# Designs tried in a protein design run: peptides against a protein of PDB entry 3T6J. Part 316

Target 1, 375 residues: chain A of PDB entry 3T6J
Amino acid sequence: PIVESYIGFIESYRDPFGSRGEFEGFVAVVNKAMSAKFERLVASAEQLLKELPWPPTFEKDKFLTPDFTSLDVLTFAGSGIPAGINIPNYDDLRQTEGFKNVSLGNVLAVAYATQREKLTFLEEDDKDLYILWKGPSFDVQVGLHELLGHGSGKLFVQDEKGAFNFDQETVINPETGEQIQSWYRSGETWDSKFSTIASSYEECRAESVGLYLCLHPQVLEIFGFEGADAEDVIYVNWLNMVRAGLLALEFYTPEAFNWRQAHMQARFVILRVLLEAGEGLVTITPTTGSDGRPDARVRLDRSKIRSVGKPALERFLRRLQVLKSTGDVAGGRALYEGYATVTDAPPECFLTLRDTVLLRKESRKLIVQPNTRLE
Target 2, 372 residues: chain A of PDB entry 3T6J as posed
Amino acid sequence: PIVESYIGFIESYRDPFGSRGEFEGFVAVVNKAMSAKFERLVASAEQLLKELPWPPTFEKDKFLTPDFTSLDVLTFAGSGIPAGINIPNYDDLRQTEGFKNVSLGNVLAVAYREKLTFLEEDDKDLYILWKGPSFDVQVGLHALLGHGSGKLFVQDEKGAFNFDQETVINPETGEQIQSWYRSGETWDSKFSTIASSYEECRAESVGLYLCLHPQVLEIFGFEGADAEDVIYVNWLNMVRAGLLALEFYTPEAFNWRQAHMQARFVILRVLLEAGEGLVTITPTTGSDGRPDARVRLDRSKIRSVGKPALERFLRRLQVLKSTGDVAGGRALYEGYATVTDAPPECFLTLRDTVLLRKESRKLIVQPNTRLE

## One batch from the design tools (peptide; made by RFdiffusion4, then SolubleMPNN)

Design b2_p28_4_s2 (from b2_p28_4, 15 letters changed)
Fold by OpenDDE base, seed 2:
Parts: structure tokens; sequence; C-alpha cells
Structure b2_p28_4_s2 (fold): chain B 375 residues (1-375), chain A 28 residues (1-28)
């Protein structure tokens, strides 16, 4: 078997300022079969990057072909095991030196073992599809999230000598129609500028890229899905995201107005974006469970994903990228925190829904580290 | 002959604690 490992101060999710890395380490074995799918995705990455909803001037000048592997984790030391990894976490290094993508396949598998009777907040008609396609759809999402999410976008920089990495005269901000008015100065980074929202904001961008690009036929083909299967994978991927946005409320602390998990905050933001799109795309309905206690159902109209969902996500994702590229912290914070705000305002009444989410909370899954033997 | 990964319970977990998955994974 091919063994991979990493160790060091890598992820900064536990740093309130998104700067200081947590010490982590793992040993894993390459899953060759799944890695082959990701290699096909890598081969198409340069083309797929062009499908993202921002001008080429906001994309990396040169695509650097990364490594992408699926790994089965044998041991992991850290506060949490991710589903995927894109390293390094420094945007400047990603642009100039390249990056490596990893999917932690067996971590995903554990997430798929949800029993039908324990699956909350879905319509009965969606449960079977969800169970069937959650795994495959998540593979697609993770691949896109890491490779084309974290691996995309350009930061506008003025270096120590005063030189710009973009043409100030010709590059136009697609949101304002004006020339670029802000950028990263020497020594400024994504994390240093966006600070408290940097991690969650970036996760939101990456998740949005996944949802947006999973609609592309070429992506589904790469993962081996065609026809009705491809459509089901798309549907379940989007359904999973909107459900995750509701589940995310578990990780919000109303008393402190604080989010305790960056990815969950990101997923809630996406839910808010899709709810704002309206037109019956997403509906969250409070219900009463069989036990007589509060429950809820999330509905996603499959027929409106492309017509309503995609345009809404496109606009939002473009704004995320433009604000990131230009280092517009004020605009970025206003946008992101606006969607990340949790109130009890109608019609959603998210604080009330949070109570329901907590009531229906599933037991935390424990990831068991395997030993090895010959058979 | 195949190398397989087998879930191992945490030593501090109760013996009766269910594991999420006890199925061995083939490491190719």
Amino acid sequence: as target 1 above (375 residues)
Amino acid sequence: EKLVAVPAPHPDLPVDTPLDDDKPVVLE
C-alpha cells in the first residue's frame, strides 16, 4: 500500500483570528480506486475553473496541477478529522507554488452510515434517495470543494516594490463596474485581513463552488454518473447542503452571538442564500414528530435547482470571490455576517428552529481508529 | 493475502459502546 502522512500546525479553525494553526497529524493509506476519479477531476480542473462565475482576471494567472488523492486514515491526531484537505492554507503559496488535495475517504464512509429511522428533517420520499446517494454526492462535493473551491481565485496584491499582480487600468470589478480600488498590500494575507470570518468565509466559498460546479455535466461524468443517476446525485448534494444548513444551528451560541464551527456556519449561510432566492426552492416547515414534540422538514424543489438556485448561488459566489480578491474586508464582512446572523424573525424563526434541531440532535459519531492485519 | 484495516475501540470507551462501523476495509 501507498502510505501518506502529514504533521504540523496546519488548520486554523480553532483560532478565533484564523491565523494560528492547530497541531495535527495523520497516517493514511491511498485508496487507488477513488484517487483515480480525483485524478480525472484534476485533468479537467483548468477547464472547469473557467466555469466559475468570475472573470479570468479574478482567477489564478496560471493553473498549477495539484496532486489529489483519496486516503483511508489509519490514525489521526487532532481536534477533528476533516473530510477533505487542501494544503497549504496560504493563498499566496497556492497561487505561486501549487497545492495538494486530499480526500479522507473512510471519514466520509462513517458519515454515510446513517440509519433511515435516525435521519432527521427530511421528507420520507427523500430519505431513500438521500441514503443511496449521500456517499457519492459527498465525494463529488469534497472533490470540488478542495480542488476547485480552495484551489481557485486570485488575490490582488501590491508587492513591497509597489508592483501590482494585476493591470490596474484594465481590470474591472464585475460587481461595481469600476476599476479595482482595493487589494492586499505587502505582508497582508487573507487570514490577516479577514481575521474572524476568514475560515468560515473561505469554507462557504468552497462549498458554494461545489454546489455550483456539481451542476456541470462534465463533473458528474468524471465521477461516473450519467442520466438519472447524475440528476439524483445533484439533487442529493443540494439537499444535503440545505439540510446541513439547518443542522448548523446546533453550532450557534445565541448568548454569545457566536458560531463554534466554521463549516457549519458556512452551510447556514448557503441555506440563507438559497432561502432568499425564494420561489419555493427551499422550504423549512416546522412539524410535530410522532412523539408529539417539535420537528421540522426541509424541502428542496429539484426542478428549481437550475432555474432559481444556480443563479442565486452564482451571484453570491461571485460576490464572495470579488470581495476576497480585492481584500474588501468591510464589504466581505457585511455580506457574510449578514447571512450568518441568526434571529427569530419570521418566516423562518431560526432561533425557534434551533431548539428543534437541538431536540432532534443525533448522537455524536465516534471515529474509531483502525489497526491493521493480514487476511 | 490482503492488508485490512480493522476498527479498534478506544481503550477508554465502555465495552458495550457500539461502533459506527466494524467492517474491515481493504487497504490496496
Scores: peptide ipSAE 0.082, ipTM 0.617, DockQ to the pose 0.049
Fold by OpenDDE base, seed 1:
Structure b2_p28_4_s2 (fold): chain B 375 residues (1-375), chain A 28 residues (1-28)
Amino acid sequence: as target 1 above (375 residues)
Amino acid sequence: EKLVAVPAPHPDLPVDTPLDDDKPVVLE
């Protein structure tokens, strides 16, 4: 087996300012079979990047072929075990030097190991599909999230000498129709500029890329899904995201008006975007459980994913990228915090729903790190 | 011979705590 490991100050999710890395380390074994799928995705990455909803001028100038492997984690030291990793966490280095992607495959497996009877917030008719396709859909989502999410987009930079990495005269902001009016100065980074929202914002962008690109037939083909299976994987991926957005409320602290988990905040934002799209795409219905206590159901209309969901996500994702590229912190914060705001406003009444989420909260799973033996 | 990952006792759990899946996983 191929053993991989890393250690150091890597992820900044626990830093309120999104800048300081937490000490983290793992030991893992390469899953060759799953890695092969990601390699196929890498082979198509350059083409798939062109499918993202921003002009080429907002994409990296040169595609740098990354590594992408699936890992079975044996040991992990840190505050939490991620499902995927894209390193380095420096956007400038990602643009100029390249990056590596890993999927922590067995972590994903643990995450979606839920009994049908304990699966919350889904319609009964969706539960079986969800259980069946959650794993495969996660593989797709993580692959896209890491490779084409975190691995996409360009930061506009003016270097110390005053030179720009973009043509100021010809590059047009697709949202405004105007020339680029803001950029990163020398020494400024994504994290330094966007600070408190940087991590969650980036996760939201990456998750959105996953949802958006999973609609592309080539992506599903790469993962070996065709026909009805491909459609089910897409459906479950989107369904999982909207469900996750509801579950995310657990990680919001109303008293402090803060989120305790960047990914969950991101997922809530996506839920809000898709709810805003309207037209019956996503519906959250408060219900009463069999125990007589509050419950809820999330419904995603499969038939409206492409017609309603995709356009909404496209617009949102483009805005995320444009604001990121231009270093428009004010605009980015306004956009993101707007969607990340949790109120009790009708019709959703998210604070009330939060109570329901907390009431229906599953016991925290303990991830047991295995020993190894020869057999 | 194959390298196999097996569930191990965790300090925070009783030794006989059942796991959702205790099947060994072959590490390729």
Scores: peptide ipSAE 0.181, ipTM 0.697, DockQ to the pose 0.046
Fold by OpenDDE base, seed 3:
Order: structure tokens, then C-alpha cells, then sequence
Structure b2_p28_4_s2 (fold): chain B 375 residues (1-375), chain A 28 residues (1-28)
């Protein structure tokens, strides 16, 4: 089997400033079958990038075909095992030199063995569908997240010589209708400018790309889904995201007004965006469990994903990208932190829901190499 | 013979996935 590994200071999720990488490493083997699906996705990436809700001027000037492989992890040394990886974590390098994507396939597989009776916060009618399609939908989401999420978008830069990588006279900000008024100067990076929100913001953008593009039939076809199955995969992917947004509350610390997990914060933000869209798209209902203690149910109206959800996500995702491209930290922070704020305000009462989430908390699981066996 | 990885609970380490699962993973 083809063995892949990496080691070094890679992810900065544990740095409050989003700059210092955590030392991590893994050893994995290539899953050829799943990698083939991702290769098909790569083959369509240039076309799919055009479907993203920002002008070409805000996208990379030249598409650089990345590598994308599905990996089965044997061992992972770090504070957490990601579902996918896009490296390098430098936007300037991504747009000029290219990038590599990996999906940690077996990490996802482990996460999908939830017993029906232990599956929290879903309607009974959704549980079987969720169990059936959460795996496949995650494969889709991770592929899109890494390749077209992290792999998309352009940073407007003025180099050391004063030259711009965009035409200042012709490029228009789609949100304001005006010329570009801000950019990254020499020495400035995504992480250095956006600092405390950089990691989570980028994850939110990537997750949003996944949700947005999973609606595209070509994407689903690449992964082998058609007809009713394709629609179910879409539904479960979106359902999983809104559920994740609720579960994310576990990782919020009210006393410190901070988030302890960048991806979970991102998922909460997406939940807030979709809740704001209204029209019955997403509903969170406090309930009473069979044990007489607080519970909750998340409901996603399938029929409103395209009509209500997609437009809401489109607007939000475009704003994320525009603010990122222009290095507008003030605007970006205002937008992102606004959605990331957790209060007990009605109707959602998120702090109260957090108590429910904590009450229903499940044990976290990791893949550990010593726990391998031959079958 | 197929190598299967068995997950272990670790409450202190985050996983990128929003899901927790105890299903063994088969390694190729």
C-alpha cells in the first residue's frame, strides 16, 4: 500500500492568535477506491469553482490542480484528528504554488457508528436516514470543504514593490459596488490580519462552500449519487451541519466568551445563518426526554433547502469571501463574531440549549493505532 | 486478512467531525 505521512507545525487551532502551529504528525495508507472519487472531483474543480458566489476577480487567477487522496490513518499524533486536511495553511502559497488535499476516511467511518438510540437532537423520522447517509454525505462535505473550500478564493495583495495582484481600476466589490479599498500589504497574511477569528472564519467559509456546492448535481454524480439518493445525501449533509451547530455549544465557554474549537464555532455560525433565514428552514425545539430531563430536536425542512437555505448561504458565503479577499478585518470580525455570539435571547435561547447539549453529551472517540486488529 | 482500527473514547481531544462513533474502522 502507498504510505503517506507528514510531521511538523501545521495547524494553528490551539493558538489564540491563529498563528503558531501545533506540532503534529500522522502515518496513513491510501484508500484507492475513495481517492478515485476525489480525483474525479479534482477534475471538475475548475468548473465547480465558477459556481461559487463571488466574481472571478475574487477567485484564484489560475487554477492549480491539487492532489487529493483519501487516507486511512494508522496513527495520528496531535490534539485532534481532522476529517480532512488542506495544506499548506498559507493562502498566498495556495494561490501561487498549489496545495494538497487529504481526507481521513477512516476517521469519518469511526464517527458514523452512532447507535440509533443514542443519536441526539434529531426527529425520529430522520434518524434512520441520517444513519444511512451521514457517512456518504460526510465524504461529499469533506471533499468539497478541502478542495473547493480551502482551495478557493483570492487574497488581494500589494507586493513589496507596490504592485497589485488585481486591477484596482476595474475590480469591483460585489457587496459595495465600489472599487477595492483594502488589501493585504507585504508581510500581512490571513492569520496575521484576522488573528483570533482566522481559523474559525476559514473553516466556516470552507464548510459553507461544502453545503453550497453539494447542491450541484455534478458533485453528487461524482460521488455516485443520483435521483432520490442524491437528494437524501443533500438533506443529510445539511441536517448534519445544523445538528453540528447545536452540538457546537459544548465547545463554547460562556464565562470567557470564547470558543474552544474552531470547526464547532464555524458550524454554530452556519446554524445561526440558516436560522436567520427563517421561513421554517431550521427549527430547534426544546423537548423533554424520556428520562424527564431537557432535550431538543433540530428540524430541517428539506423543501426549503434550495429556496431558502441556498440563497441565505450564498449571501453569507459571498460576504465571507469578499471580506477575506480585501483583508477587511473590521468588517469580517463584525460579521463573524456577530453570528458567533452566544446569548440566551429568545427564541433560540442558546445558553439554555447549551445546558441541554451538555446534559446529552456523548463521549468523544479517537482512532488509536494500538487498537487495531486483524479480521 | 483485514486490519481494523478500534476507536477509543477520549473526551479531552477534539475530533473535527461533529459525530462521535464507536464503530471500528477497517484499514486497507
Amino acid sequence: as target 1 above (375 residues)
Amino acid sequence: EKLVAVPAPHPDLPVDTPLDDDKPVVLE
Scores: peptide ipSAE 0.035, ipTM 0.504, DockQ to the pose 0.164; fails the geometry check
Fold by OpenDDE base, seed 4:
Order: sequence, then C-alpha cells, then structure tokens
Structure b2_p28_4_s2 (fold): chain B 375 residues (1-375), chain A 28 residues (1-28)
Amino acid sequence: as target 1 above (375 residues)
Amino acid sequence: EKLVAVPAPHPDLPVDTPLDDDKPVVLE
C-alpha cells in the first residue's frame, strides 16, 4: 500500500486568534479507488474554478495543479480528526506555490454509521434517502470543500516593496462597484487579520463552495453519479448541510456568546443564509417526539435548491470571497457574525431550538486506531 | 493476499466500549 504521513504544528482551530498551530500528525494509506475520483476532480479544477461566483480577478492568477488523495487513516495524533485537509494553510502559499488536498475516507465512513432510529431532525420520508446517500454526498462535499473551497480565491497583497499583485486601476470590487480599497500588507495573513472569525469564516466559504459546485453536472459525473442518483446526491448534500446547521447549535454557548467549533458555526451560518432566502426552501419545525419531549424537523424543498438556494448561496459566497480577498475585516466580521448570531427571535427561535438539539444530542462517536492484518 | 485495517480500541478504553464502526477496510 501507499503510505502517507504528515506531522507538525498545522491547524489553528483551537487558537482563539487563529494563529497558533496545534500539533497534528497522521499515518494513512492511500485509497486508490476514491483517489481516482479526486484526481478526476483535479483534472477539472481549473474549469470548475471559473464557475465560482467571483470575477477572475479574485481568483488565482495561475492555476497550480494540486494533489488530491483519499486516505484511510491508521493513526492520527491531534485534538480532532478532520474529514479533509488542505495544506498549507497559508493563503499566500496556496496561490503562489500550490497545495495538497486529502480526504480522510475512513473518518467519513465512521460518520456514515447512523442507525435510522437514531437519525434526528429529518422527515421520515427523507431518512432512508439520507442514509443511502450521506456517504457519497460527503465524498462530493469534502472533495469540493478542500480542492475548490480552500483551494480557491486570491488575496490581494501589497508586498514589502510596495508592489501589488493586482491592478489597482482596473480591478473592481463586484460588491461595491469601486476600485479595491483594501488589501493585505506585507506580513499580514488571513488568520492575523480576521483573527477570531478566520477559521470559521474560511470553513464557511469552503462549505459554501461545496454546496454551490455540487450542483454542477460535471462534478457529479466525476464522482460517478448521473440522472436521478445525481439529483439525490445533491439533495442529500444540501439536506445534510441544513441539518448540520441545526445540529450546530449544540456547539454554541449562549452565556459566552461563543461558538466552540468552527465548522459547526460555519454550517449554522449557511443554514441562516438559506433560511433568509425564504420561499419555503428550508423549514425548521418544532415538533413533539414520541417520548413527549421537544423535537424538530428540518425540511429542504428539493425543487427550490437551484431556483432559490443557489442564488442565495451565490450572493453570500461572493461576498465572503470579496471580503476575504480585500482583507476587509470590518465588513467580513459584520457579515459573518451577523449570520452567526444566535438569538431566540422568531420565527426560528434558535435558542429554544438549541434546547431541543441538546435534548436530542447524539452520543459522541469513538474514532479508534485500526489494526492491520493480512487476509 | 490483502492488507486489511480493522478498528481496535485504545487500551485505555473500557473493554465494553462499543466501536462505532468495526468494518474492515482493505488497504490497497
């Protein structure tokens, strides 16, 4: 088998300021079959990047072919095991030197192990479909998230010599219609500027890219889905995201007005965006469970994903990228924290829903190191 | 002959701790 490993102070999710890396390391084996799908995705990456909802001036100047591999993890040292990884974490290096993507396939597989009777917050008619396609949809989402999410976008930079990596006279901010008024100075990074929101914001951007691009037929084809299967994968991917947004409330601490998990905060933000889109796209309904205690159901209208969901996500995703590219921390914070705010305001009453989420909280999954044997 | 990975509980876990997934994975 092909063995891959990495080690170092890599991820900064545990740093409130997003700057200090924690120690992480793994040893994994390449999953050749799944890696082949990701290689096809890589082959299409340059074209797919053009489908993202920002001008080419906000995308990398030159496409650098990345590596993308699906990995089955044998051992992982760290505070948490991700589903996917994009490294390096420095945006400037990503755009100038390139990057590597990995999907931790067996980590995803563990996440797939859900008993139908324990599956919370879904309509009964969606449960079987969800169970069937959760895995495949996650593969799609992770692939897009890493490769075209984390792997996309350009930071506008003024170097130490005062030179810009963009034409100040011609590049227009698509949100304002004006010339670029802010950028990263020498020594400034994404994490250093956006600090407390950097990790979650970036995850939100990457997740949004996944949802947005999974609608593209070519993407589904790459993963081997066509026709009704492709539509089901799309539906389940979006459904999973909106459900995750509800589940995310578990990781919010009202007393501290704080999110404890960057990805979950990101998913909540996406839920808020899609709820804001309205038109019956997403509905969260408080219910009463069979035990007589509070419950909830999330409904996603499949027929409105493209007509309502996509445009909403497009606008939001573009704003995320523009604010990121220009280093507009004030604007970025205002946007992101606005959607990340959890109140008990109607109609959603998220704080009340949080109580329901906590009540229905699933047991923590155990991820254990595998043993190997010859068979 | 193939290499297979199977989950193994950590020594510090209780013996009766159920594993989330005990499915073997073929390592190619």
Scores: peptide ipSAE 0.100, ipTM 0.636, DockQ to the pose 0.050

Design b2_p28_4_s3 (from b2_p28_4, 15 letters changed)
Fold by OpenDDE base, seed 1:
Structure b2_p28_4_s3 (fold): chain B 375 residues (1-375), chain A 28 residues (1-28)
Amino acid sequence: as target 1 above (375 residues)
Amino acid sequence: EELVAVVAPHPDLPVDTPLADDKPVVLK
């Protein structure tokens, strides 16, 4: 078996300023069969990057073929076991040196084992479909999230010698129609500039890439889905995201006006974007549970994913990328924190919904790290 | 390899991720 490991100060999710890495490490073995699936995605990555909703000038100048491996984790030391990893976490290095993608396959397998009776906030009609396709859809999402999410986009940089990595005269900001007005200076990084929102913002971008690109037929084909199955995978992927946005409220602390988990904040932001799109795309309905206590249902109109959801996400995702590329912290913060704001304003009444989420919260979930056997 | 640790899921995982059993990883 092929063994992989890493150790160090890697993920900054626990740093309020998004800069300092938490010390973590893992030992894992390569799942060759699952890795082969991701290799197909890698083979299409260069083409799929062109499908992202920003000009080529905002994409990496040169595609660097990454490695993408599915791993079965043996041991993981840290605050939690991730589903996917894209390293290094330095955008400049990702642009110039490349990156590696990892999916922790056995972690995902555990995540797929949701019991129907414990599945909250979904319509009954969606539960079976959700259970059936949660795993496959999550595989798609993780692959896209890591490879084409974290692995996409260009930072505009002026180096220490004053040289730009873009043509100032010809590159146009698609949001403003003007020349590029801001960039990263020497020594500035994504994390250093965007600080408190950097991690969550990037996760939101990556998640959005996943949702956006999963609509592309080629993506579903790569993962082996066609016809009705492909549509169901898409639906469940989007449904999972909007549900996650509701569940995310657990990780918001109203008293401190802060989020405790970057990914959950990101998912809430996406939910807000899709709710803002309106037209019945996403509906959150407060209900009463069988116990007579508050409950809620999230509904996603499948027929509106492409017509309403995709355009909304496209605009949002493009804006995320443009602001990231240009180092526009003020604009980025305004956009992101705007969507990340949790109030009790109607119609959603998110703070009230938060109470419902907390009420319906299950006990802390734990992952028991597996042992290994040879066959 | 034997069971080495129990951890909480990373936020990448669904919040409703169930408790995992001690299952061996099969290597081929």
Scores: peptide ipSAE 0.026, ipTM 0.469, DockQ to the pose 0.206
Fold by OpenDDE base, seed 4:
Structure b2_p28_4_s3 (fold): chain B 375 residues (1-375), chain A 28 residues (1-28)
Amino acid sequence: as target 1 above (375 residues)
Amino acid sequence: EELVAVVAPHPDLPVDTPLADDKPVVLK
């Protein structure tokens, strides 16, 4: 087996300011079969990057072929075990030096282990499909999230000598129609500049990339899905995201007006974006469970994913990237915090829904690190 | 011979700890 490991102060999710890395380390074994799929994704990455909804001027100047490997974790030291990793976490290094992607395959497998009777907030008609395709769809999502999410986009930078990494005269902000008016100065980073929203914002961008690009037939083909299977994977991926957005409410603290988990905040934001799109794309319906207590159902209209969902996500994702590239913290914060705001305003009544989510909270699963044996 | 990774409870975990289900992974 091929053993892979890393160690260091890597992730900053636990830093309220998004700057200080937490100690993390793992030892893992390469899953060759799944890695092969990711290698195919890497081979298509340069072309797929062009499918992202921002001008090439907002994308990396030169594609640097990254590594992408699926890993089965043997041991993990850290406060949380991710489903995927993209390193380094410095965007400037990602765009100039390259990066590596990993999917923690067996972590994903654990996350998929949900009994049908315990699966909350889905319509009965969707449960079996969800159970069947949750794993595969999440593999697709993680692959896209890491490689083409975290691995995409350009930061506009003025270096210490005053030189720009973009042409100030020709590059146009697609949102404003004007020349670029803001950028990162020497010493400024994504995390340092966007601070409290940096982690969640970036996760939201990466998740959005996943949803957006999973609609591309080539992506599904890379993962081995065609025809009806591909459509089901797409549907379940989107369904999982909107469901996750509802589940995310567990991680919101109303009294403090804060989120306790960056990824969940990101997923809630995406839910809000898709709800805003309207046209019956996403519907959250309060219900009464068999136990007589409040419940809810999330519905996603499959037929409207491409017609309604994709355009909404496209616009949102472009805005995320443009604001990130230009270092527009004010605009970025306004946009992101706007969607991340949890109120009890109709029709959604999210604070009320939060109560429902808490009532239906699933038991916490403990991830136990695997051991190995010879057979 | 195949090397298989298997989820196993940590000895220090309480006996009544709910464990996440996972399948053994064959390492090749």
Scores: peptide ipSAE 0.022, ipTM 0.482, DockQ to the pose 0.055
Fold by OpenDDE base, seed 3:
Structure b2_p28_4_s3 (fold): chain B 375 residues (1-375), chain A 28 residues (1-28)
Amino acid sequence: as target 1 above (375 residues)
Amino acid sequence: EELVAVVAPHPDLPVDTPLADDKPVVLK
């Protein structure tokens, strides 16, 4: 099998300013079967990008077909093993030179080993479905997240010579109806401008792309899901996200008013967006567990995903992209930090829910490096 | 041109990412 590896300063999640990368490296082997699905996704990527809720002027001028491979990790050196990777992390390079996507398949497989009796915050009726489709839905989400999430969107740039990569006279901001009023200057980057929120903001955008595009029948077909199975995968993917948003509270530090994990912050933001949509789409209900202590249940109304959830996510995702493209840090920060704020305000009482989340916290999962053998 | 990899942690495997020095990894 083909061996893949990388090494270097890759991820900046531990940098409060989102600039300094952690040194990591891995060696992995190609999973050909899953890679084939991702190749089909890549083949459809250019068309699927058009389904994203922003004008073509806010999308990359030219789609550069990336590589997308599913890998089984043999060894990983770092603080944590991701489920998916999109490299490089520099938007300017992604825009001009292209990118590579990787799914760490066996990492996902390990994460799927949740015992039903220990599965927290779900309705009993959802548990079996969740267990059944968690894995497949993760594959879909990771693929979309990496390829069409991180791989999408244009940054408006004025280069060192004063030239713009967009037509200032004709490009219109879809949120304001006005011409573009801000952009990235020479030397400015996504990370340098958005700084403390850059990583989490981008993860939120990518996750939102996943949720949004997983509703597209072509996506599910690529992954081999049709009919009722496709609908179940969609449901579980969205359910997993809203559940993750609740679980995310573990990684919020109230005393410091900060988040310790960028992806979890992103998932909380998405939860807030979907809660704001209302109409019974998402409901978090405090309950009492069998042990007599606080518990909670997350309910997602399947019938309202398309009618309520999708429009809400569409609006939010468009705003994320527009603010990113235009380098509007003030607007972006206001939007994102607004949804990332954790208070104890009713009806959700998130700080109280956080206590419940902490009370129900599961043991940390460990990944053991696999062995390979010839049979 | 430097290729930057964005790693998405598994929803059930949140990873604490450490701060590294400002040296971009150039994927060629």
Scores: peptide ipSAE 0.016, ipTM 0.424, DockQ to the pose 0.086; fails the geometry check
Fold by OpenDDE base, seed 5:
Structure b2_p28_4_s3 (fold): chain B 375 residues (1-375), chain A 28 residues (1-28)
Amino acid sequence: as target 1 above (375 residues)
Amino acid sequence: EELVAVVAPHPDLPVDTPLADDKPVVLK
C-alpha cells in the first residue's frame, strides 16, 4: 500500500487568533478507488474555477494543478480529525507554489453511518434520502471544499519592493464599483490580518464554494451522478449544510459570545445566509418530540435551491472573496460576525433552538485506534 | 487481509463533520 503522512504545526483552529498551528500528525493509506474520483475533479478544476462568482481578477493568475488523494487514516494525532485537508495553510504559498488536497476517506465513511431513528431535525420524508445520499454528497462537498474552496481566490499583494500583483488601474471591486483600495502589504497574511475570524471565515468560504459548485452538472458527472440521482445528491448536500448550521449551535457559548468550532460557526453562517434569502427556501420549525420534549425540524425546499439559494450564495460568496482579496478586515469582520451572531430574536430564536439542539445532542465521534486488527 | 479501524465517541473533541456511528471501518 501507498503510505502517506504529515506532521507539524498545521491547523490553527485552536488558536484564538487563527495564526498558530496545532501540532498534528497522521499516518494513512491511499485509497486508490476514491482518489480516482478526485483526480477527475482535479482535471476539471481549471474550468470549474471559472464558474466561481467573482471576477477572474480576483482568482489566481495561474492555475497550479494540485494533488488530490483520498486517505484511509490509520492513526491521527490532534485535537480534531478533519474530513479534508488543503495544505499548506498559507494563501501566499498556495498562490505561488501550489497545494495538495487530501480527503480522509474512512473518517467520512464513519460520518456516513447514520441510523434513521437517531437522525435529528429532519422531516420524515427526507430521512431516507438523507441516509442514502449523505455519503455521496459528502464526497462531493469535501472535494469541492478542498480543491476549489481552499484552492481558489487571489490575495491582492504589494510586495516589499512596492510592486502589485494586480493592475491598480484596471481591476475593479465588484462590490463597490471602484478601484482596489486595500491589499496585503509585505509581511501581512490572511491569518495575521483577519485573526480571530480567519479560520472560520475561510471554512465558510470553502463550504459555500462546495454548495455553489455542486449545482454544476459537470461536478455531479465527475462523481458519477446523473438525472434524478444528481438532483438528490444536490438536495442532500444542501440539506446537510442547513442541518449542520442548526447543529452548530452546540458549539456556541452564549456567555462568552464565542464559537468553539470553526467549521460549525461557518455552517451556522451559511444557514443564516440561506435563511435571509427567504422565500421559503429554508424553514426551521420548533416541534415537540415523541417524548414530549422540545424538538425541531429543518426543511429545505429543493425547488428553490437554484432560484433562491444559489443567488444568495453567489452574492455572499463573492462578498467573502472580495473582502478576503482586498484584505478588508473591517468589512470582512462586519459581514462575518454579523451572520455569526446568535440571538434569541424571532422568528428563528436561535438561543432557544440551541437548547433544543443540546437536548437532542448526539454523541461526538472520532476515530480512535485502541485496537487495529488484520482480517 | 484487511485492516479494520475502530471508532469511539469523544464528546469533548470537535470534528469537522458530525459522526453518528461506531461501526468499524475497513481500511483499503
Scores: peptide ipSAE 0.016, ipTM 0.481, DockQ to the pose 0.170

